# Peptides against a protein of PDB entry 5IXI: the designs that were tried, part 67

Target 1, 141 residues: chain A of PDB entry 5IXI
Amino acid sequence: TPLLDASSLEYLFAQGQYDLVKCLAPIRDPKTEQDGHDIENECLGMAVLAISHYAMMKKMQLPELPKDISYKRYIPETLNKSIRQRNLLTRMRINNVFKDFLKEFNNKTICDSSVSTHDLKVKYLATLETLTKHYGAEIFE

## One batch from the design tools (peptide; made by RFdiffusion4, then SolubleMPNN)

Design b2_p18_8_s2 (from b2_p18_8, 6 letters changed)
Fold by OpenDDE base, seed 4:
Structure b2_p18_8_s2 (fold): chain B 141 residues (1-141), chain A 18 residues (1-18)
Amino acid sequence: as target 1 above (141 residues)
Amino acid sequence: SGLDEFLEKVKNAPPITD
């Protein structure tokens, strides 16, 4: 597909985040229970990418982010609603797992590599295509 | 890449269930 210039990539990344969260680009239907778990985990990964991109753009370190930083505004609203309906222990585990993902990504990927905001946008959009039902045809097909 | 490895690790992490 055509090469995306910087302005187009910035726009698509912003719109892609909005579409994922607002379910305008709905996540794909799971084929199995395990597939459903993989999809949810990947959504948490998408949240890590989005938050890390935000932090990098603001030139912030992880310790400078609010202690209550959460995946909630960075995952599909349908998944967020589902998580809110799960029991307290499960919600606590999800929060802990997410924070571990974010910490690991910061330590092992951001700090120990040359990952840029450009790389994050490209990977986010590429993952969005495979994660959702119909998104990305005009970009990657 | 590091991004690919991270996302693969996240996707294949143990499920979080009730």
Scores: peptide ipSAE 0.503, ipTM 0.919, DockQ to the pose 0.826
Fold by OpenDDE base, seed 3:
Structure b2_p18_8_s2 (fold): chain B 141 residues (1-141), chain A 18 residues (1-18)
Amino acid sequence: as target 1 above (141 residues)
Amino acid sequence: SGLDEFLEKVKNAPPITD
């Protein structure tokens, strides 16, 4: 696999986010019910990575982010539609879990380590490869 | 790495269902 320069990585990261959200790179079919839950959680994780990357690029701390920050713009549209159909209590729980993930990530991973925006892009794309059906084979193989 | 640990934690977190 060829090495990616900064420009290529930036492009692929941006395109990868778009492909995930717009379902151009559809998430893989769950093998079991538990696998389906894992996939959804992984999507929330992807949202955390994307938001954290944005915050780092803008030199913003987590408390400075909008209070209504959400995963909605950073997960597959199909999953977002599915979540919207769930009952209010479940949606509240999902939102709380996401916010906990975001806080934990920023406090324990970003702030307590040397994780860079470069690292986030690489990890995002690598995770995208495993999360989606056919994405990324040409990049990481 | 911290990234790997986080994603593993998220992936294996308890499911949130109706």
Scores: peptide ipSAE 0.503, ipTM 0.919, DockQ to the pose 0.869
Fold by OpenDDE base, seed 1:
Structure b2_p18_8_s2 (fold): chain B 141 residues (1-141), chain A 18 residues (1-18)
Amino acid sequence: as target 1 above (141 residues)
Amino acid sequence: SGLDEFLEKVKNAPPITD
């Protein structure tokens, strides 16, 4: 596995977020219905990582973020469109689950494990490689 | 790691369906 310097990692992390959201790095095809659900949940997890990284870089605590913070800017646009087509109750449930993920990550994972922004970038890119069809072939060897 | 455990939990969370 290649070792990246800080500047390269920052660039790849920013580009990776863009590629995921804009579907330039499309998510992999689900093998089963359960796999499809796992992929969607993993996308919500990616949103948690991205938001947490943003908060840490801005030296903000989770309560300082807008109360209406959402996953919408941090997941693939195709998935976002799919979610918007679901009924109101389901969309509310998704929002609640996401907020629970974010809260849990902030209160338990980040605080208890002393996760750094570097760790988040590495994990984001590594997850992106497994979540998408072709991304990261030359990054993680 | 904590990150690995979190992502595994998220991945295996119950599906959110209609």
Scores: peptide ipSAE 0.497, ipTM 0.917, DockQ to the pose 0.890
Fold by OpenDDE base, seed 2:
Structure b2_p18_8_s2 (fold): chain B 141 residues (1-141), chain A 18 residues (1-18)
Amino acid sequence: as target 1 above (141 residues)
Amino acid sequence: SGLDEFLEKVKNAPPITD
């Protein structure tokens, strides 16, 4: 990836989060049913990255985060609406899976590999490029 | 990298469906 100064990277990361959630950078059309499931899971992963970045910036540990932490504000609004229409048990499972992802990321990735906020921003934007329809060409082409 | 491994695991996690 091209080298970006800290200010530019911070701006792009913030804007990228906004664009994903507000569907200004819409997620790509699934090529198959399995691809659709993969896309949804990637969105949950993006939420983990975003939340972890926030926690690191605030110098907070995972146990210090609110107990009701959720993916809802960090995924595309269209996906959030779709999830809300699924049955209760499915929604509970999604929430549990997300929490497991977050816990695993904190324990195995953040702590063990010493991932930095810089690394998170770069990876978030790179993933955003592959996850969305048109985003990122000007950055990574 | 750890980030790549995590995202790959997330992407390939079992689908959560009704």
Scores: peptide ipSAE 0.501, ipTM 0.918, DockQ to the pose 0.862

Design b2_p18_8_s3 (from b2_p18_8, 6 letters changed)
Fold by OpenDDE base, seed 3:
Structure b2_p18_8_s3 (fold): chain B 141 residues (1-141), chain A 18 residues (1-18)
Amino acid sequence: as target 1 above (141 residues)
Amino acid sequence: SGLDEFLEKVRKAPAITD
């Protein structure tokens, strides 16, 4: 198993985020309609991980985060475009769900489980591997 | 882990559709 030092992990984490957003690491094809919804929700989860990592690195609490921080910059661009094409109510609901995810993660996972930035990076990359079609499995083999 | 449980919950959250 590869040993990643802190700098390497930070780099891979940043690159992974970029690859996901830019669809260089395309998300896997849904097997069913429900699977497609699960994938979209998982993308929102990835956004939560990324934003939480950012907040932790900056030592900021959720209320202190800039208002322009949303899931939009942290999900695949294709998905973001798809969401923007949905009706207003749906977009509002998605935003609310994301906010709920973020709050829940902060309250129940970060605080209660003492999640570190290291844990977030590792989990993000691991999830990226399963979420996408062909992302670097060798990193965790 | 807490992270795993969170992600699973996220994946299984109700679908948001038009």
Scores: peptide ipSAE 0.570, ipTM 0.937, DockQ to the pose 0.902
Fold by OpenDDE base, seed 5:
Structure b2_p18_8_s3 (fold): chain B 141 residues (1-141), chain A 18 residues (1-18)
Amino acid sequence: as target 1 above (141 residues)
Amino acid sequence: SGLDEFLEKVRKAPAITD
């Protein structure tokens, strides 16, 4: 595989986030209803990766992040629109689940495994390739 | 990796439906 230096990786990571949110790299079609739920949860996971990367770059810990931190700006706009159409209780539950994901990731994964910003970028891009329909820069092949 | 485990747990988390 081609070498990706730090600058190239930073660029691709930024572009990948933009592509996911703006649906330029649309998420894959669900095979089943459960698959659809899994895809949505994976998008929330992608938001956790993005936010955690941001926090690490800013030298911020989870308790230092705004209490109203949200997934909304870090998931596909189409999914965000879909979630907005769901009832209040469902939206509240989604928000709580996301916050649990974020807390778990920062308290367990980052702290226990010493995850770096480099690792987050790589995993984000790799997951993006599998989550979306045609996003394939063959970066890691 | 820890990242892989996290994402798998996220994917398999209980569905949130109306």
Scores: peptide ipSAE 0.571, ipTM 0.937, DockQ to the pose 0.884
Fold by OpenDDE base, seed 1:
Structure b2_p18_8_s3 (fold): chain B 141 residues (1-141), chain A 18 residues (1-18)
Amino acid sequence: as target 1 above (141 residues)
Amino acid sequence: SGLDEFLEKVRKAPAITD
């Protein structure tokens, strides 16, 4: 596993977010129906990581974030489009689950584990590699 | 790690379907 300096890591993290959202790094094909659901949930998790990183960089607490904070800008556009096609009740449930993930992560994981922005970037990129079809082949070898 | 535990919990969360 190669070591990256701070500037390189920052660049890769920013580019990775862009690639995921714009589907330049497409998510892997699900092996089963359950795998597909796991992938969607993992994408919501990626949104939590991205938002939390943003908040930490801006030195903002979770309550200081907009009340209407959403996963929409932090997940693959294809998935976002799919979610928009689901019924209202389902979309509401997805929003609630996401908000629960975000709350749990910021109130427990970050605080209890002393997670840093560096840790978030590394984990985001590592997850991105496994979540997508062929991203980062040379990054974490 | 805490990050690994969180992501594992996310992956295993119940499916949200119609």
Scores: peptide ipSAE 0.567, ipTM 0.936, DockQ to the pose 0.857
Fold by OpenDDE base, seed 2:
Structure b2_p18_8_s3 (fold): chain B 141 residues (1-141), chain A 18 residues (1-18)
Amino acid sequence: as target 1 above (141 residues)
Amino acid sequence: SGLDEFLEKVRKAPAITD
């Protein structure tokens, strides 16, 4: 992976988040039903990365985040609409799983591995490349 | 890395469907 200066990386990270959410960088077509499931969960993971990055930049701890923190603003709009069409219990379970992911990430990965905001941006963009159809070729190839 | 392990765990989490 080419080395990017801090300003360029910050720009690409911000733009990548926007492109994912607005589906300007659409998620790849699932190859199987299981692949589709994996893609959805990976999107939740992307939300965790984005939220954690935000918290770190604001020097906020997990308990200081709003209690109603959600993945909704950090996943593709098409996926969000799909989730909203699922039954109430399923949506509740998705919320719970996401919150568990976020808690685990902040308590274990962030603290134990000393992950930096730089690391998060790099990993986010790298994951975005694999998750979407055509994104990142100019950066990682 | 910790990030890679986390993302792998997320991808392979049980399906959330009904």
Scores: peptide ipSAE 0.575, ipTM 0.937, DockQ to the pose 0.894

Design b2_p18_8_s4 (from b2_p18_8 with W6F F7L H12K L16I)
Fold by OpenDDE base, seed 2:
Parts: sequence; C-alpha cells; structure tokens
Structure b2_p18_8_s4 (fold): chain B 141 residues (1-141), chain A 18 residues (1-18)
Amino acid sequence: as target 1 above (141 residues)
Amino acid sequence: SGLDEFLEKVRKAPPIVD
C-alpha cells in the first residue's frame, strides 16, 4: 500500500465511511452462513473504528460520548434494515455486543496501545477492501 | 497489532441470532 499524505487519507476515510453506509461499496456476498455472521460482526467492528476515530478527533473520551451511541449510523443501511427485522431480544443483544466491543476497544486497544487516528484510517480502509466487493482496487496493490 | 487482534476477535465472535 502506497503512503498517502494526511489530506488524501482524510478524504479516502470519509468517502469510505460514506460508501460503506450508503452501500455504494456493497459488502461482499457471504460464501456460507458462518461467513455471513462474520461479515455482520466485522461491520460492527467497523462502527467501533469509526466512532473511536470520531471521539479521538474531537478529543473526547468514551464516557463523554452520548450514552445512546449506536452502530446504526456506521454500518451498511442494508444490514441495519436486516437487524431491524430481527426480534427485540436479538436487537438488544446486538446493541449490547456492540457496546462491549466499543468499551473493549477503548480500554484495551486505544488506552493500552498507542493507536492514532492515522492507524484507524488505514485499518478502516484496509478492512473495507476485504469486506466489500470491489472497493480499493485503485488504491491498494 | 492491536487493531488486527481486535478485528479478528470481532469477526470471529459468536453469531448473534434468535
């Protein structure tokens, strides 16, 4: 992967988030049922990365974020619609799992390791390449 | 890296199904 300057990376990261959420870069077709579950979980992970980046850019800690923070604005709209169709208990569990991921990431990854906003953008884009059907072909070798 | 480990843990987490 070629080294990108800060401005280019900011642009690509912002565009990548938009493309994922709006399904302009659609997530890849699951090869198996388990693969589908892995994809959904990875989308929740992408939400954690995006939210953490936002918090870091705003120089806010996790407890300073709204307590009703959700993955809904940070995952593909198609997946969000799918989740809404699941029963209440399942939706509650998904929300709890997401919040656990976010908390764990904040405590164990951001606090215990020197993760920068640069690292988050690079990892987000790299993951986006593998998560979606055709994204990043022009960026990643 | 910590990011790689986190994403691996996330993608391999138990399925959330009914």
Scores: peptide ipSAE 0.493, ipTM 0.916, DockQ to the pose 0.861
Fold by OpenDDE base, seed 4:
Structure b2_p18_8_s4 (fold): chain B 141 residues (1-141), chain A 18 residues (1-18)
Amino acid sequence: as target 1 above (141 residues)
Amino acid sequence: SGLDEFLEKVRKAPPIVD
């Protein structure tokens, strides 16, 4: 795997987010029902990484973000459509779980372990490679 | 790493179903 300079990494991270959301890099097919649930949860995790990166780049604390911050702009559109079709109670539960993930990550991971924006970009792209069907071969192979 | 542990925890979280 070739080493990426800062500018290349920034570009790939931005493009990777776009590709995931727009389903240009579609998520992999689930092998089982449980695998499907794991994939969806991992997408929520990806949203946490993306939002946290945004906040750090803007030098904003989590409480300074809009109270209605959502995963919707940071997950695959296909998954977003699926969630919108679920019942109200389920959607509320998903929102609560996501916000718990975001809060936990920012309080226990970002603050405690000194995670940098660089670390977030690297982890995001690495996870994107394993989460999607074909993306990342040119980067990690 | 903390990032790896977080993503693993998220992935293995209980499924949210109807």
Scores: peptide ipSAE 0.504, ipTM 0.920, DockQ to the pose 0.869
Fold by OpenDDE base, seed 1:
Structure b2_p18_8_s4 (fold): chain B 141 residues (1-141), chain A 18 residues (1-18)
Amino acid sequence: as target 1 above (141 residues)
Amino acid sequence: SGLDEFLEKVRKAPPIVD
């Protein structure tokens, strides 16, 4: 496993978020229908990691974030477009699932596990590698 | 780790759309 200094890790994390959202690092093809659902859930999880990192960097608690905090800016644009094509009830359910993930992560994972921003960046990039088709594997060799 | 457990829970969560 390569050693990265703080500045390099910060850069890679920022670029990784950009690559995921802009689909420069496209998500992997689902192997089954269930795999497709798992991929979508994992994308929501990535949004939770990104938002939590942002909040921690700004020294903000989740209740201090805008009430309308959303996954929309933190998931692949292709997935976002797909979600927008679904009916209102489905979109409401997706919002609820995301908010539940976010709440659980904040209340249990961050608080109970003493997760740091460094941990979030590393885990985000590691997950990004497995979630996407071609994202550089050399980062974690 | 807590992060690994969270991500595993996310992956195994019920489908967003049936």
Scores: peptide ipSAE 0.495, ipTM 0.916, DockQ to the pose 0.741
Fold by OpenDDE base, seed 5:
Structure b2_p18_8_s4 (fold): chain B 141 residues (1-141), chain A 18 residues (1-18)
Amino acid sequence: as target 1 above (141 residues)
Amino acid sequence: SGLDEFLEKVRKAPPIVD
């Protein structure tokens, strides 16, 4: 496959985020109940990647991000709707887990591995391919 | 990579259920 130049990668990354959130690239069907939980957690991880990319582009550290930053705009709308229907306590726990993921990623992964915005875009798209049903076949094959 | 390790930890985190 041809190498993606910076402009193409930027475009695909933006489109990929849109496709995931709008469910144009629907997430894969869970094989088990545990798989379903793993998929949801992975969606939260995708939100962390997207938000971290945004923060890095804006040269903002985690403490400088809005305190009310949320995964809601960065996960599939179907999942967001599902979460909104769950118990208040569960929603609070999900929010806490997400914030923990975000903090862990920014304080450990980014700092320890010197992750770049380029790396985030590549990993986001690669994960999008495996997380969704049919997306990305023509990008990496 | 650190990204791979992070995503693996995320997807295998304990489930959040009602």
Scores: peptide ipSAE 0.502, ipTM 0.919, DockQ to the pose 0.888

## One batch from the design tools (peptide; made by RFdiffusion4, then SolubleMPNN)

Design b2_p19_1_s1 (from b2_p19_1, 10 letters changed)
Fold by OpenDDE base, seed 3:
Structure b2_p19_1_s1 (fold): chain B 141 residues (1-141), chain A 19 residues (1-19)
Amino acid sequence: as target 1 above (141 residues)
Amino acid sequence: SSLEGLDEFLEKVKNTKIF
């Protein structure tokens, strides 16, 4: 496993976000219906990591983030389109659950575990590798 | 550790009934 300096990590993190959202690194094919739901959930988790990283870099607290903050710009465009096609109640649930995830992550995980922006980038890229088709496999091998 | 906390969070997210 190659060592990544700060500049390389920052680059890969930014590129990884772009590749995930733009589906240049497509998410893996689900093996089952439940696996498909797990993949979708993981994408929402990735959005939480990305947003929290942004907030930390900007030294912002949750109340300082836009109240209409959403996962929409932080998940694969294909998934975003899929969610938009689901019924209103489902979309409302997804929005509410995501907000709860973000709140819990910032109030519990970050505080309790002293998560740094470095940790977020590492975990984001590690998750991206398993979530997508053959993306950056050599980075953590 | 910080990474363990992240793992626990993502596992919780993965196991949450959303869709």
Scores: peptide ipSAE 0.544, ipTM 0.927, DockQ to the pose 0.858
Fold by OpenDDE base, seed 5:
Structure b2_p19_1_s1 (fold): chain B 141 residues (1-141), chain A 19 residues (1-19)
Amino acid sequence: as target 1 above (141 residues)
Amino acid sequence: SSLEGLDEFLEKVKNTKIF
């Protein structure tokens, strides 16, 4: 609700990424098996937002990003460990789908909607609040 | 709006069969 200055937003965004990855802000418990899949998908979405923010800050286009860029450093460590335990075909599918998400987001969503780094930070934090158990209530209250 | 585009993307991600 309250407007945040650029410095405060930058701090909260950086801290939020750290808290999500390090599981200091743990993701919520799934209500069903499908809900669990939805949560995992949202984590991949969060990784897309984070990577795209990085790319925009560095003024890099997709072809300039490292070819081995991955979700692995941008999702909760617990989820990353879980994914590593899955079979090869599943892991290949996750990798391929994530690459498609990243490409679509940067080629369409960012360009077509004129998304800024500010927008990415706001959306990241808002999603973080709903994705985790008790995080961010004071920020958006 | 920009936020609407972000919402649509995340909704698409949520509804994609991955796992």
Scores: peptide ipSAE 0.544, ipTM 0.927, DockQ to the pose 0.874
Fold by OpenDDE base, seed 4:
Structure b2_p19_1_s1 (fold): chain B 141 residues (1-141), chain A 19 residues (1-19)
Amino acid sequence: as target 1 above (141 residues)
Amino acid sequence: SSLEGLDEFLEKVKNTKIF
């Protein structure tokens, strides 16, 4: 993989988020039903990374985030539409689980592992490569 | 390492029953 300077990494991270959400970098086709669930889960994980990065950049603590913080703006639009089509109980579960992920990540993963915004960008882009069909070939080789 | 912690988190996410 090529080395990236800070400015390049910042740019690629921003572009990667945009490409994922707008489905310009579409998520890969699932190999099995379980693989499909894994892909969807990983998208929620990506949302946790993105939100946490935002919070860190703004020097915000988790309680300072909006109470209605959601994955909706940080996952592929196609997945967001799919979730909205699911029943109320499922959507409630997704919301609750996501909030738990966000709390756990910020209270334990970031603190215990000393995760930086740099680390988040690197991991986000690396995951994006494996999550999408054709993205990242020019970035991660 | 920090990246290892991120890997563990994402693996946990993948293994969580949500959908």
Scores: peptide ipSAE 0.546, ipTM 0.928, DockQ to the pose 0.867
Fold by OpenDDE base, seed 2:
Structure b2_p19_1_s1 (fold): chain B 141 residues (1-141), chain A 19 residues (1-19)
Amino acid sequence: as target 1 above (141 residues)
Amino acid sequence: SSLEGLDEFLEKVKNTKIF
């Protein structure tokens, strides 16, 4: 686990989001086709964490978020470009499934597990470390 | 715990057929 004060954690979380989206911290190479799909799914999960953190920080409920909110600005830009090249049905499925994930996470996971913004930042960074090639191993003991 | 809930959610996401 990371041994960070609140300010350091906030900074690293913000920087980590930027690094993931801008591909400064590139995602790891897939070992198999299924591994590739798992990596892409994890990126969508990361987007759920990031959006939920934003909503919680702003004390907004899901209905108050923009109607067109999506994963697109919260995943690696390379993955976003890849998704755009996929067929319409696939893109529709991704959009719908993501919306369901976001609803489930905010209506059940956060409430049932009493998840805080602190927890989201910790989990985001921990997942980022395993998802990317060489990112931020030094921040964890 | 909160972290366990997050782990379970992310595992569910990983195992969902999307792509």
Scores: peptide ipSAE 0.540, ipTM 0.927, DockQ to the pose 0.862

Design b2_p19_1_s2 (from b2_p19_1, 10 letters changed)
Fold by OpenDDE base, seed 1:
Structure b2_p19_1_s2 (fold): chain B 141 residues (1-141), chain A 19 residues (1-19)
Amino acid sequence: as target 1 above (141 residues)
Amino acid sequence: SALDGLDKFMEKVKNTKIF
């Protein structure tokens, strides 16, 4: 349960997005190769949350989003640079999987679980605490 | 609950083979 009021939560959500993308809150060091893949996947999940939150705030449906919607502006810059260095097949796979995540999230998860923008902010910040090295301000009870 | 649904989604994302 969040301890913050709505205005504080909105501020921290915006700040958290910026900190993640700009690597001011750097992602944690992987313990294994598989852990590294899990971290990268989770970053893509964070992008889905952020984009969906934006769409909901703007009262936009998924088909109304730009055709070139991408994770690139919603993941850590270091990860974005890493992905750009990978081969074409890998980049194509990442793009396709991300589109599937976004579609599933907006067509199923949001609807089936009655997810609100408030819920998205809570989940985003909670995930940010576990995903990054030092981020954690005891926001939730 | 909504948070349970979000947890399940993120867990699925985490466990998806991409690389």
Scores: peptide ipSAE 0.643, ipTM 0.947, DockQ to the pose 0.910
Fold by OpenDDE base, seed 2:
Structure b2_p19_1_s2 (fold): chain B 141 residues (1-141), chain A 19 residues (1-19)
Amino acid sequence: as target 1 above (141 residues)
Amino acid sequence: SALDGLDKFMEKVKNTKIF
């Protein structure tokens, strides 16, 4: 596995976000309906990581984030389209759960574990490798 | 560690019942 300096990691993280959202690195095919839900949940988690990284880089606290902050721009576009087809109650549930994830992550996880932007990049890329089809082999081999 | 915390968070996210 190649040693990644800060600049390389920053680049790979940015590119990885783009690849996930634009489906250039498509998410893996679900084996079951529940697996599909797990994949979707992981995508929401990835959105939390990405948004929190952005906030940390901008030195913003949670109250400074837009009240309408959403996962929509931080998940695969195909998944976003799929979610939009679901009923209103389901969409509301997803929104509420996501907001809870974001709050918990920023108020507890980051502080309790002393998470840095570096850690977020590493976790994001590592998750991207397992979440998508054949992504990251060249990075983590 | 930080990565352990992140692992736990992502696992919790994955296992949260949304549907």
Scores: peptide ipSAE 0.638, ipTM 0.947, DockQ to the pose 0.921
Fold by OpenDDE base, seed 5:
Structure b2_p19_1_s2 (fold): chain B 141 residues (1-141), chain A 19 residues (1-19)
Amino acid sequence: as target 1 above (141 residues)
Amino acid sequence: SALDGLDKFMEKVKNTKIF
């Protein structure tokens, strides 16, 4: 696979986010109940990547992000609907875990590994390929 | 590497017990 230039990567990343959220690139079917949980967790991870990319582009530190920042706009709409159907305690736990993910990622992972916006886009697209049914076959072949 | 760090993060995310 040839190296993508910055403009191409930016386009693919933006389109990939849109496709995931709008379910134009639907997530794969779970093989087991645990696999379903893994897929959901991975979607939360994707939200962390997307939000962190946004923050980095805006040169914004984590404390400067809105306090109501959440995964809801950054995960598949179908999954978001599913989560809203769960009981209050479960939803609270998901919210808390996500906030922990976001905090650790921005305070540790980005700094410790010298992560750039370029790296985030690459990881996002690579994960999108495996998380969804048929996405990205031509990009990474 | 940066990509290695991202891989480790996503693996941790997948392995986190939420339910």
Scores: peptide ipSAE 0.641, ipTM 0.947, DockQ to the pose 0.889
Fold by OpenDDE base, seed 3:
Structure b2_p19_1_s2 (fold): chain B 141 residues (1-141), chain A 19 residues (1-19)
Amino acid sequence: as target 1 above (141 residues)
Amino acid sequence: SALDGLDKFMEKVKNTKIF
């Protein structure tokens, strides 16, 4: 695995977010129905990482984030479209689960593991490599 | 470690029944 300096990591992290959301780096095809659910869940996890990174960079606490904070701008547009087509109760469930993820992550994971913005970038990019088709294969071995 | 914690979180996310 090659070493990345801070500026390179920042660039790749920003570009990776853009590529994921805009589907320039499309998510991989599911091998099974359950794999499809795992992929969708992982995308929500990626949104948690991205939002938390943003909050940390802005030195914001969770209550200071927008009250209607959502995964919508942090997941692949194709997945967002899919979710919008699901019934209201399902969408409400997804919203609630996501909020729980975000709360748990910020109240537990970040604190318990002393997570830094650097760590978030690394985890995001590493996950992006496995989540998408052929993305960043040369970055992490 | 931090990355271990992140791995655990993402694994939990993957295993959560959502859809």
Scores: peptide ipSAE 0.642, ipTM 0.948, DockQ to the pose 0.877

